# Ledger of designs, part 42: peptides against a protein of PDB entry 3JWR

Target 1, 323 residues: chain A of PDB entry 3JWR
Amino acid sequence: TRELQSLAAAVVPSAQTLKITDFSFSDFELSDLETALCTIRMFTDLNLVQNFQMKHEVLCRWILSVKKNYRKNVAYHNWRHAFNTAQCMFAALKAGKIQNKLTDLEILALLIAALSHDLDHRGVNNSYIQRSEHPLAQLYCHSIMEHHHFDQCLMILNSPGNQILSGLSIEEYKTTLKIIKQAILATDLALYIKRRGEFFELIRKNQFNLEDPHQKELFLAMLMTACDLSAITKPWPIQQRIAELVATEFFDQGDRERKELNIEPTDLMNREKKNKIPSMQVGFIDAICLQLYEALTHVSEDCFPLLDGCRKNRQKWQALAEQ
Target 2, 298 residues: chain A of PDB entry 3JWR as posed
Amino acid sequence: TRELQSLAAAVVPSAQTLKITDFSFSDFELSDLETALCTIRMFTDLNLVQNFQMKHEVLCRWILSVKKNYRKNVAYHNWRHAFNTAQCMFAALKAGKIQNKLTDLEILALLIAALSHDLDHRGVNNSYIQRSEHPLAQLYCHSIMEHHHFDQCLMILNSPGNQILSGLSIEEYKTTLKIIKQAILATDLALYIKRRGEFFELIRKNQFNLEDPHQKELFLAMLMTACDLSAITKPWPIQQRIAELVATEFWEQGDQVGFIDFVCTQLYEALTHVSEDCFPLLDGCRKNRQKWQALAEQ

## One batch from the design tools (peptide; aimed at target 1 N125 Q130 A190)

Design b2_p13_4_s2 (made by RFdiffusion4, then SolubleMPNN; from b2_p13_4, 6 letters changed)
Fold by OpenDDE base, seed 5:
Structure b2_p13_4_s2 (fold): chain B 323 residues (1-323), chain A 13 residues (1-13)
Amino acid sequence: as target 1 above (323 residues)
Amino acid sequence: SVEDALLEAFVEA
């Protein structure tokens, strides 16, 4: 395609030029091509292209395939969300110094997972999928969409001309796929809630050890969540704009819940309760976000900008809630 | 609680 030709022939700017190492990064001003270029740079600077002998054209095709398999008519859970998740992962690995704590296969898996974790998202949550009796709800009982996202990820990875993992040994390939699956499934916040207590307790007791395979897996899950939720850490103007996208998607679901399911939506998904967004954001930050970024900062102090951003945005939302 | 409701909405999303 012309898009592939353009991407494959383009000069890939440095991470510094693209600002993809910054926790304050915004994609708002970037074209689709530029987001793809950023993605190439992430793979390159993490040494994934070299270490796993990726063909440039294959990587380009894979990136475009991933992007193509996000829906354009979904307000928030689209390519830009996946891209921002991956960028936060990249920043956490580089600026946050987490790269030195992980293997190359883990890094490879996390980056692929971040880009792929919401593939073919329909702009509705697992509860809606279940309540609407969607065919996917018949295939999976829990983490319905996350299983679908992984299936889509696997489909793309196995598609002709998209096999970015062809340079891996059989064992490396198996390991990578396992980590990708675990990472994508971990983005189900229901699983986060179930598992976070163990992580926080290990941190509190100063018993956290990445050399323990179970704790490593737990950390990768927490890191995925931290990147997935990283919009809450962004500078206020960026955070506010992303919050509007989230609200739009949630309200769209609420509208569909009324129309298709004949149910009253929750406040978060109720367009008529838009005035509660600030207080709900404060609640979300307190209940979900703060402890995670605090714990992550304890693992690596260089991740502090995520925590600081979250705290600052809490103040901003609280101020709005008090009006 | 409001916190639980928010969690459900985000967890289910």
Scores: peptide ipSAE 0.040, ipTM 0.754, DockQ to the pose 0.458
OpenDDE base, seeds 1, 2, 3, 4: peptide ipSAE 0.040, 0.037, 0.038, 0.039; ipTM 0.755, 0.746, 0.750, 0.753

Design b2_p13_4_s3 (made by RFdiffusion4, then SolubleMPNN; from b2_p13_4, 8 letters changed)
Fold by OpenDDE base, seed 1:
Structure b2_p13_4_s3 (fold): chain B 323 residues (1-323), chain A 13 residues (1-13)
Amino acid sequence: as target 1 above (323 residues)
Amino acid sequence: SAEDALLEAFIEE
């Protein structure tokens, strides 16, 4: 395609030029082409292209395929969300120095997972899918969308000309797919809530050890969640704009819940409860975000900007909630 | 709690 030709022929700017190592990164000013270029740079600077012998054209095609399989009519859970999740992963790996704690296969899997974790998202949560008796709800009992996202990821990875993992051995391939699946599934906040206590307790007791395979898996899950939620850590103007996108998508679901399911939406998804957004954001930060970024910072102190951003945004949301 | 309600919105019921 013309898009592929343009991407494949383009000079890829440095990570410094693209600012993709910054935790404060914003994609708002970037074109779709520039987001793809950023993605190429992430793979290159993480040594994934070299270590796994990725062909440039195949990588370009894969990136464009992933981007294409996000819906444009979804306000938040679109390509830009996936891209920002991957950028946060890249920043955490580089600036946060987590790269030094992980294997190349784990890094490869995390980056693929971050880009793929919401593939074909429909702008509705698992509860809606279940309550609407969608066909996907018949395939999966738990983490319905996350299983679907992984299936989409696998479909793309196996598509002709998109096989970025073709340079891996059979064992490396199996390992990578396992980690990708676990990472995508970990983005289900239900699983995060279920598992985070073990992670926090290990940190609290100073018993956390990445050399333990189980603890490694747990860490990768927590890291995925930290990147997925990283909008909450962004500079306030960026945070506000992303919160508006999230609210738009949630309100769209709430409108559908009224119309299609004949139910009253929760406050979070109720357009009439827009005035509660600041207080809900404070609650979300306190219940979900703060402890995660605190724990992540204990694993790597260089991840502090995520925690600091989260704390600053909590203060901003609290100030709005008090008005 | 408000926290629980938020969790319910993000988490599978």
Scores: peptide ipSAE 0.034, ipTM 0.741, DockQ to the pose 0.717
OpenDDE base, seeds 2, 3, 4, 5: peptide ipSAE 0.033, 0.033, 0.034, 0.034; ipTM 0.732, 0.733, 0.736, 0.734

Design b2_p13_4_s4 (made by RFdiffusion4, then SolubleMPNN; from b2_p13_4, 9 letters changed)
Fold by OpenDDE base, seed 5:
Structure b2_p13_4_s4 (fold): chain B 323 residues (1-323), chain A 13 residues (1-13)
Amino acid sequence: as target 1 above (323 residues)
Amino acid sequence: SARDALLEAFIEA
């Protein structure tokens, strides 16, 4: 395609030029091509291209395939969300110095997972999928969409000309796919809520050890969630804009719930309750986000900007809630 | 609780 030709021929700017090591990064000003270039840079600077002998054209095609398999008519859970998740992962690995704590296969898997974790998202949550009796709800009982996202990820990875993992041994390939699956499934916040207590307790007791395979898996899950939710850590103007996108998607679901399912939506998804957004954001930060970024900062102090951003945005939302 | 409802909404989202 013309898009592939353009991407493959383009000079890839440095991570410094692209600012992709910054926790404060925003994609708002970037074209689709530039987001793809950023993605190439992430793979390159994490040594994934070199270590796993990725062909440039294949990587380009894969990136474009991933991007193509996000829907354009979804307000938040689109390519830009996946891209921002991957960028936060990259920043956490580099600026947050988590790279040195992980294997190359784990890093490879996390980056692929971050980019792929919401593939073909429909702009509705798992509850809606279940209640609407969608065919996917018959295939999977829990984490319905996350299973679908992984299926889409696997489909792309196995598609002709998209096989970025062809340089891996059979054992490396199996390991990578396992980690990708676990990482994508971990983005189900229900699983996060279920598992986070173990992680926080290990941190609190100073018993956290990445050399333990179970704790490693737990950490990768928490790291995925931290990146997936990282919009809450962004500078206030960016955070506020992303919150509007999230609200738009939630309200769209609420509208569909009324129309298609004849149910009253929850406050979060109720367009008529827009005035509650600030207080709901404070509640979200307190209930889900703060402890995670505190724990992550304990694992690596260089991740503090995520925690600091989250705290600052809590203050901003609280101020709005008091008006 | 309001917190639980919010959590559920975000979890499901």
Scores: peptide ipSAE 0.146, ipTM 0.835, DockQ to the pose 0.422
OpenDDE base, seeds 1, 2, 3, 4: peptide ipSAE 0.142, 0.120, 0.138, 0.122; ipTM 0.833, 0.823, 0.832, 0.825

Design b2_p13_5 (made by RFdiffusion4)
Pose (drawn by RFdiffusion4):
Structure b2_p13_5 (pose): chain A 298 residues (1-255, 281-323), chain P 13 residues (1-13)
Amino acid sequence: as target 2 above (298 residues)
Amino acid sequence: LHKTGFDYLEEAL
């Protein structure tokens, strides 16, 4: 509660000061309070704060709530993951210049989604919870964890003093939630795989076009995956360290080059054809693929 | 069982 007092009264530094406009950004050295501040700057500089009548008091309580609903004991899938994703999402809309390609309802949804796309993640994959017959698997059909992440995001938005959406017309609120659900579910790697082929062709055939309502919402799913694992596009010292966490969390459940080829370069290449200013992601990606390949050969 | 993203990754690897 004091954490709210101190936060809801601190000055939010500029985006330039926070270097959150950068695809090469890092959080290693930020405090907890600082990361929440960057998030406020994100909402502010995307005009989400003014266009949706958000009270500083409410947004702060909500952001803090999401922070406390990420598990600390979980290696990689903790708050800093949700944060580093939203920052990548933010950097994509700004420096990658996509904000000029989509509505205010869509931008708000993507940001809320990127922040909560892994809420309450217990450090284990959908494959495991399904094979271990976790009650969550009994409750949800497909995309089990991602359904849960959303169930949580919504639970928090309906919490008192957390309705950062309270300013929306009922129609607006209704469709924003629809997009948020789609965004969070799209972070399921299975859906990314079962859908990307369709998207990679519209790109390959110079046919892809945003105006098409359907082609757009597909891209929105591809954008979510693009930010969800943006960590692979980081400078080597960072990618080195964050790969250490994904490493431990995986091994805990058990108790890189093939993946980048299979999952990543394919995607970031497509994102740049859609937006050239998004190339730093593709550059940083193959750059790390280079260093992991060299290590794989010892 | 439903095929998960991890299953696809294991196959690819």

Design b2_p13_5_s1 (made by RFdiffusion4, then SolubleMPNN; from b2_p13_5, 6 letters changed)
Fold by OpenDDE base, seed 1:
Structure b2_p13_5_s1 (fold): chain B 323 residues (1-323), chain A 13 residues (1-13)
Amino acid sequence: as target 1 above (323 residues)
Amino acid sequence: MEVTGEDYIREAL
């Protein structure tokens, strides 16, 4: 395709030029081509291209395939969300110095998972999928969408000309796929809530050890969630704009819930309750985000900008809630 | 009822 030719022939700017190492990064000004270039840079600077002998054209095709399999009519859970999740992962690995704590296979898996974690997202949550009796709800009892996202990820990875993992041994391939699956499934916040207590307790007790395979797996799950939620950490103008995208998608679901399911949407998904957004954001930060970024900062102090951003945005949302 | 973070998770994400 013309798009592939353009991408494959383009000079890939440095991570410094692209600012993709910054926790404050915004993609709002970037074209789709530039987001793909950023993605190439992430793979390159994490040594994934070299270590796993990725062909440039294959990587380009894979990136474009991943991007193509996000829906354009979804307000928030689109390619830009996946790209921003991956960028936060890259920043956490580089600027947050988490790269030094992980294997190359773990890094490879996390980056693929971050880019793929919401593939073919429909702009509705698992509850809606279940209540609408969607065919996917018959296949999976829990984490319905996350299973679907992984299936889409696997489909792309196995598609002709998209096989970025072809340089791996059989054992490396199996390990990578296992980690990808676990990482994508970990983006189900229900699983986060279930598992986070163990992580926080290990941190609190100073018993956290990344050399333990179980604790490593737990950390990778927490890191995925931290990147997935990273919009809450962004500079206030960026945070507000992303919150509007999230609200738009939730209100679209609420409108569908009324129309298609004949149910009253919750406050979060109720278009008539926009005035509650600030207080809901404060509640979300307090219940979900703060402890995660605190714990992550304890694992690596260089991740503090995520925590600091989250705290600053809490103050901003609280000020709006008091108005 | 203030939407708790858990409600946010169950309903939104």
Scores: peptide ipSAE 0.067, ipTM 0.804, DockQ to the pose 0.118
OpenDDE base, seeds 2, 3, 4, 5: peptide ipSAE 0.052, 0.062, 0.068, 0.066; ipTM 0.797, 0.799, 0.801, 0.799; seeds 3, 4, 5 fail the geometry check

Design b2_p13_5_s2 (made by RFdiffusion4, then SolubleMPNN; from b2_p13_5, 5 letters changed)
Fold by OpenDDE base, seed 5:
Structure b2_p13_5_s2 (fold): chain B 323 residues (1-323), chain A 13 residues (1-13)
Amino acid sequence: as target 1 above (323 residues)
Amino acid sequence: MEKTGEDYIREAL
């Protein structure tokens, strides 16, 4: 395709030029081509292209295939969300110095997972999928969409000309797929809520050890969530704009819940409750976000900008809630 | 009782 030819022939700017090591990064000004170039740079600077002998054209095709399998009519859970999740992962690995704590396979899996974690998202949550009796709800009991996202990820990875993992041994391939699956499933916030207590307790007791395979798996899950939620850490103008996209998608779901299911939506998804967004954001930060970024900062102090951003945005939302 | 952020997430997931 013309798009593939353009991407494959383009000079990939440095990570510094692209600002993809910055926790304050914004994609708002970037074209789709530039987001793809950023993604190539992430793979390159993490040594994934070299270590796993990725062909440049195959990587380009894979990136474009991933992007193509996000829906354009979804306000928030689209390619830009996945791209921003991956960028936060890259920043956490590089600027946050987490790269040195992980294997190359773990890094490979996390980056693929971050880009793929919401593939074919429909702009509705698992609750809606279940209540609407969608065919996917018959296939999976829990984490319905996350299972679907993983299936889409596998479909792309196995598609002709998209096989970025062809340079891996059979064992490396199996390991990578296992980690990808675990990482994508970990983006279900219901699973995060269930597992985070173990992580926080290990940190609190100074017993956290990445040499333990179970704790490693737990950390990768927490890191995925931290990147997935990283919009809450962004500079206020970016945070506010992303919050509007999230609200738009949630209100669209609420409108569909009224129309299709004849139910009153929750306040979070109720367009008529827009005035509660600031207080709900404060509640979300306190209940979900703060402890996660605190714990992550304890694992790596260089991740502090995420925690600092979250705290600053809490103050901004609180000020709006008091108006 | 005012719903917590966790309650909102639980209901929204």
Scores: peptide ipSAE 0.090, ipTM 0.810, DockQ to the pose 0.118
OpenDDE base, seeds 1, 2, 3, 4: peptide ipSAE 0.084, 0.066, 0.077, 0.079; ipTM 0.802, 0.794, 0.800, 0.802

Design b2_p13_5_s3 (made by RFdiffusion4, then SolubleMPNN; from b2_p13_5, 7 letters changed)
Fold by OpenDDE base, seed 1:
Structure b2_p13_5_s3 (fold): chain B 323 residues (1-323), chain A 13 residues (1-13)
Amino acid sequence: as target 1 above (323 residues)
Amino acid sequence: MEVTGEDYIRAAL
């Protein structure tokens, strides 16, 4: 395609030029081509292209295929969300110095998972999928969308000309797919809530050990969630804009819940409760976000900008909630 | 009603 030719022939700017090592990164000013160039740079600077012998054209095609399989009519859970999740992963690995704590296969899997974790997202949550009796709800009992996202990820990875994992041994391939699946499934906040207590307790007791395979898996899950939620850590103008996108998508679901399911939406998805957004954001930060970024900062102090950003945004949302 | 942790889980942010 013309798009593939343009991407494959383009000079890829440095990570410094693209600012993709910054926790404060924003994609708002970037074209789709520039987001793809950023993604190439992430793979290159993490040594994934070299270590796994990725062909440039295949990587370009894969990136474009992933981007194409996000829906344009979804306000938040689109390519830009996946791209920002991957950028936060890259920043956490580089600037946060987590790269030195992980294997190349784990890094490969996390980057693929971050880009793929919401593939074909429909702008509705698992509860809506279940209540609407969608065909996907017949395939999976739990983490319905996350299973679907992984299936889409696997489909793309196996598609002709998209096989970025073709340079891996059979064992490396199996390991990578296992980690990708676990990482995508870990983006279900229900799973996060179930597992985070073990992680926080290990940190609190100073018993956290990345050499333990179970604790490694747990850490990768927590890191995925930290990147997936990283919008809450962004500079305030960026945070506000992203919160508007999230609210738009949630209100669209709430409107559909009223119309299609004849139910009253929860406050998070109720357009009439727009004035509650600031207080809900404070609640979200307190219930879900703060302790995660605190724990992540204990694993790597260089991740402090995520925690600091989250704390600053809590203050901003609290100030708005008091008005 | 105060938004509960369960509400956030269901919202899947």
Scores: peptide ipSAE 0.212, ipTM 0.842, DockQ to the pose 0.118
OpenDDE base, seeds 2, 3, 4, 5: peptide ipSAE 0.210, 0.181, 0.166, 0.205; ipTM 0.837, 0.826, 0.817, 0.834

Design b2_p13_5_s4 (made by RFdiffusion4, then SolubleMPNN; from b2_p13_5, 6 letters changed)
Fold by OpenDDE base, seed 2:
Structure b2_p13_5_s4 (fold): chain B 323 residues (1-323), chain A 13 residues (1-13)
Amino acid sequence: as target 1 above (323 residues)
Amino acid sequence: MEVTGEDYILEAL
């Protein structure tokens, strides 16, 4: 395609020029091509292209295939969300110095997972999929969408000309796919809530050890969630705009719940409850985000900008909730 | 069971 030719021929700017090591990064001003260039830079600077002998054209095609398999009519869970998740992963690995704590296969898997974790997202949550009796709900009982996202990820990875993992040994390939699956499934917040207590307790007791395979898996799951939710850490103008996108998608679901399912939506998905957004954001930060970024910062102090951003946005949302 | 604010976030995100 012309898009592939343009991407493959383009000079990829440095990570410094692209600011993709910054936790404060915004994609708002970037074209789709520039987001793809950023993604190439992430793979390159993490040594993934070199270490796993990725062909540049294959990587370019894969990135474009991933981007194409996000829906354009979904307000939040689109390519830009996946791209921002991957950028946060890159920043956490580089600026947050987590790269030194992980294997190359884990890094490869996390970056692929971050880009792929919401593939073909439909702008509705697992509850809606289940209640609407969607065919996907017949295939999976739990983490319905995350299973679908992984299936889409696997489909793309196995598609002709998209095989970015072809340079891996059989064992490396199996390991990578296992980690990708675990990482994508970990983006189900229900699983996060189920598992986070173990992580926080290990941190609190100073017993956290990445040499333990179970704790490593737990950390990768927590890191995926931290990147997936990283919009909450962004500078206030960025956070506010992203919150509007989230609200739009949730309200669209709520409207569908009323129309298609004859159910009253929850406050979070109820357009008539728009005035509760600030207080709900405070609640979300307190219940889900703060402790995660505190724990992550304890693992690597260089991740502090995520925690600081989250705290600052809590103050902003609280001020709006008091008006 | 009182659906806490946590439960709403779990169902929505």
Scores: peptide ipSAE 0.046, ipTM 0.762, DockQ to the pose 0.153
OpenDDE base, seeds 1, 3, 4, 5: peptide ipSAE 0.038, 0.040, 0.051, 0.045; ipTM 0.756, 0.751, 0.766, 0.763; seed 4 fails the geometry check

Design b2_p13_6 (made by RFdiffusion4)
Pose (drawn by RFdiffusion4):
Structure b2_p13_6 (pose): chain A 298 residues (1-255, 281-323), chain P 13 residues (1-13)
Amino acid sequence: as target 2 above (298 residues)
Amino acid sequence: SFYDELEAKLLSL
């Protein structure tokens, strides 16, 4: 509660000061308070704060709530992951120049979604919870964890003093939530795979076009995956360390080149055809693929 | 299941 006092009264530094405009950004050295501040700057500089009548008091309580609903004991899938995703999402809209390509309702949804796409993640994959017959698997059909991440995001938005959406017309609120649900579910790697082929062709055939309502919401799913694992596009020292965490969390459940080829370069290449200013992601990606390949050969 | 197949595929990489 004091954490709210100190936060809801501190000056939010500029985006330039926070270097959150950068695809090469890192959080290793930021405090907890600082990461929440960057998030406020994100909402502010995306005009989400002014266009949706958000009170500084409410947005702060909500951000703090999401922070406390990520598990600390979880290796990689903790708050810093949700943060590093939203920052990548933010950097994509700004420096990658996509904000000029989509509505205010969509930008707000993507940001809220990127922040909460893994809420309460218990450090285990959908495959495991299904095989171990976790009650969550009994409750949800497909995309089990991602359904849960959303159930949580919504629970928080309906919490008192957290209705950062309270300023929306009922119609606006209604469709924003629809997009948020779609965004969070799209971070299921299975859906990314079962859908990317369709998108990779519209790109390949120089046919892809945003104006098409459907082609757009497909891309929105592809954008979510693009930020969800943007960690693979980081400078080597960072990718080295964050790969250490994904490493431990996976081994805990058990108790890189093939993946980048299978999952990543294919995607970031497509994102750049859609937006050239998004190339740093593709550059950083194959750059790390280069270093992991060299290590694989010892 | 599909998730199991996917995990097996990922581990075979």

Design b2_p13_6_s1 (made by RFdiffusion4, then SolubleMPNN; from b2_p13_6, 5 letters changed)
Fold by OpenDDE base, seed 3:
Structure b2_p13_6_s1 (fold): chain B 323 residues (1-323), chain A 13 residues (1-13)
Amino acid sequence: as target 1 above (323 residues)
Amino acid sequence: SELDELEELFLSL
């Protein structure tokens, strides 16, 4: 395609030029081509291209295939969300110095997972999928969408001309897919809530050890969630704009719940409760986000900008909630 | 608790 030719022939700017090591990064001013260039730079600077012998054209095709398999009519859970998740992962690995704590296969898996974690997202949550009796709800009992996202990820990875993992041994390939699956599934907040207590307790007791395979898996799950939710850490103008996209998608679901299911939506999904957004954001930060970024900062102090951003945005949302 | 209610609310994310 013309898009592939343009991408494959383009000079890829440095990570410094692209500012993709910054936790404050915003994609709002970037074209789709520039997001793809950023993605190439992430793979290159993490040494994934060299270490796993990726062909440049294959990587370019894969990136474009991933981008193509996000829906354009979904307000938030689209390519830009996946790209921002991957950028946060890259920043956490580089600026947050988490790269030094992980294997190359783990890093490879996390980056692929971050880009792929919401593939073919429909702009509705697992609860809606279940209640609407969608065919996917018959295949999976829990984490329905996350299983679908992984299935889409696997389909793309196995598609002709998209096989970025062809340089791996059979064992490396299996290991990578296992980690990708676990990482994508970890983005189900229901699973995060179930598992986070163990992580926080290990940190609190100073017993956290990444050399333990179970604790490593737990950390990778927490890191995925931290990157997935990283919009809450962004500078206030960016945070506000992203919150509007999230609200738009949630209200669209709520409207569908009323129309299609005859259900009164929860406050989070209820367009009539728009005035509660600031207080709900404070609640979200307190219930879900703060402790995660605190724990992550304890693993690597260089991740502090995520925690600091989250705290600052809490203050901003609280001030709006008090008006 | 209030936190539990908030957690339940955000499980929908």
Scores: peptide ipSAE 0.240, ipTM 0.853, DockQ to the pose 0.140
OpenDDE base, seeds 1, 2, 4, 5: peptide ipSAE 0.215, 0.199, 0.224, 0.232; ipTM 0.844, 0.841, 0.847, 0.850

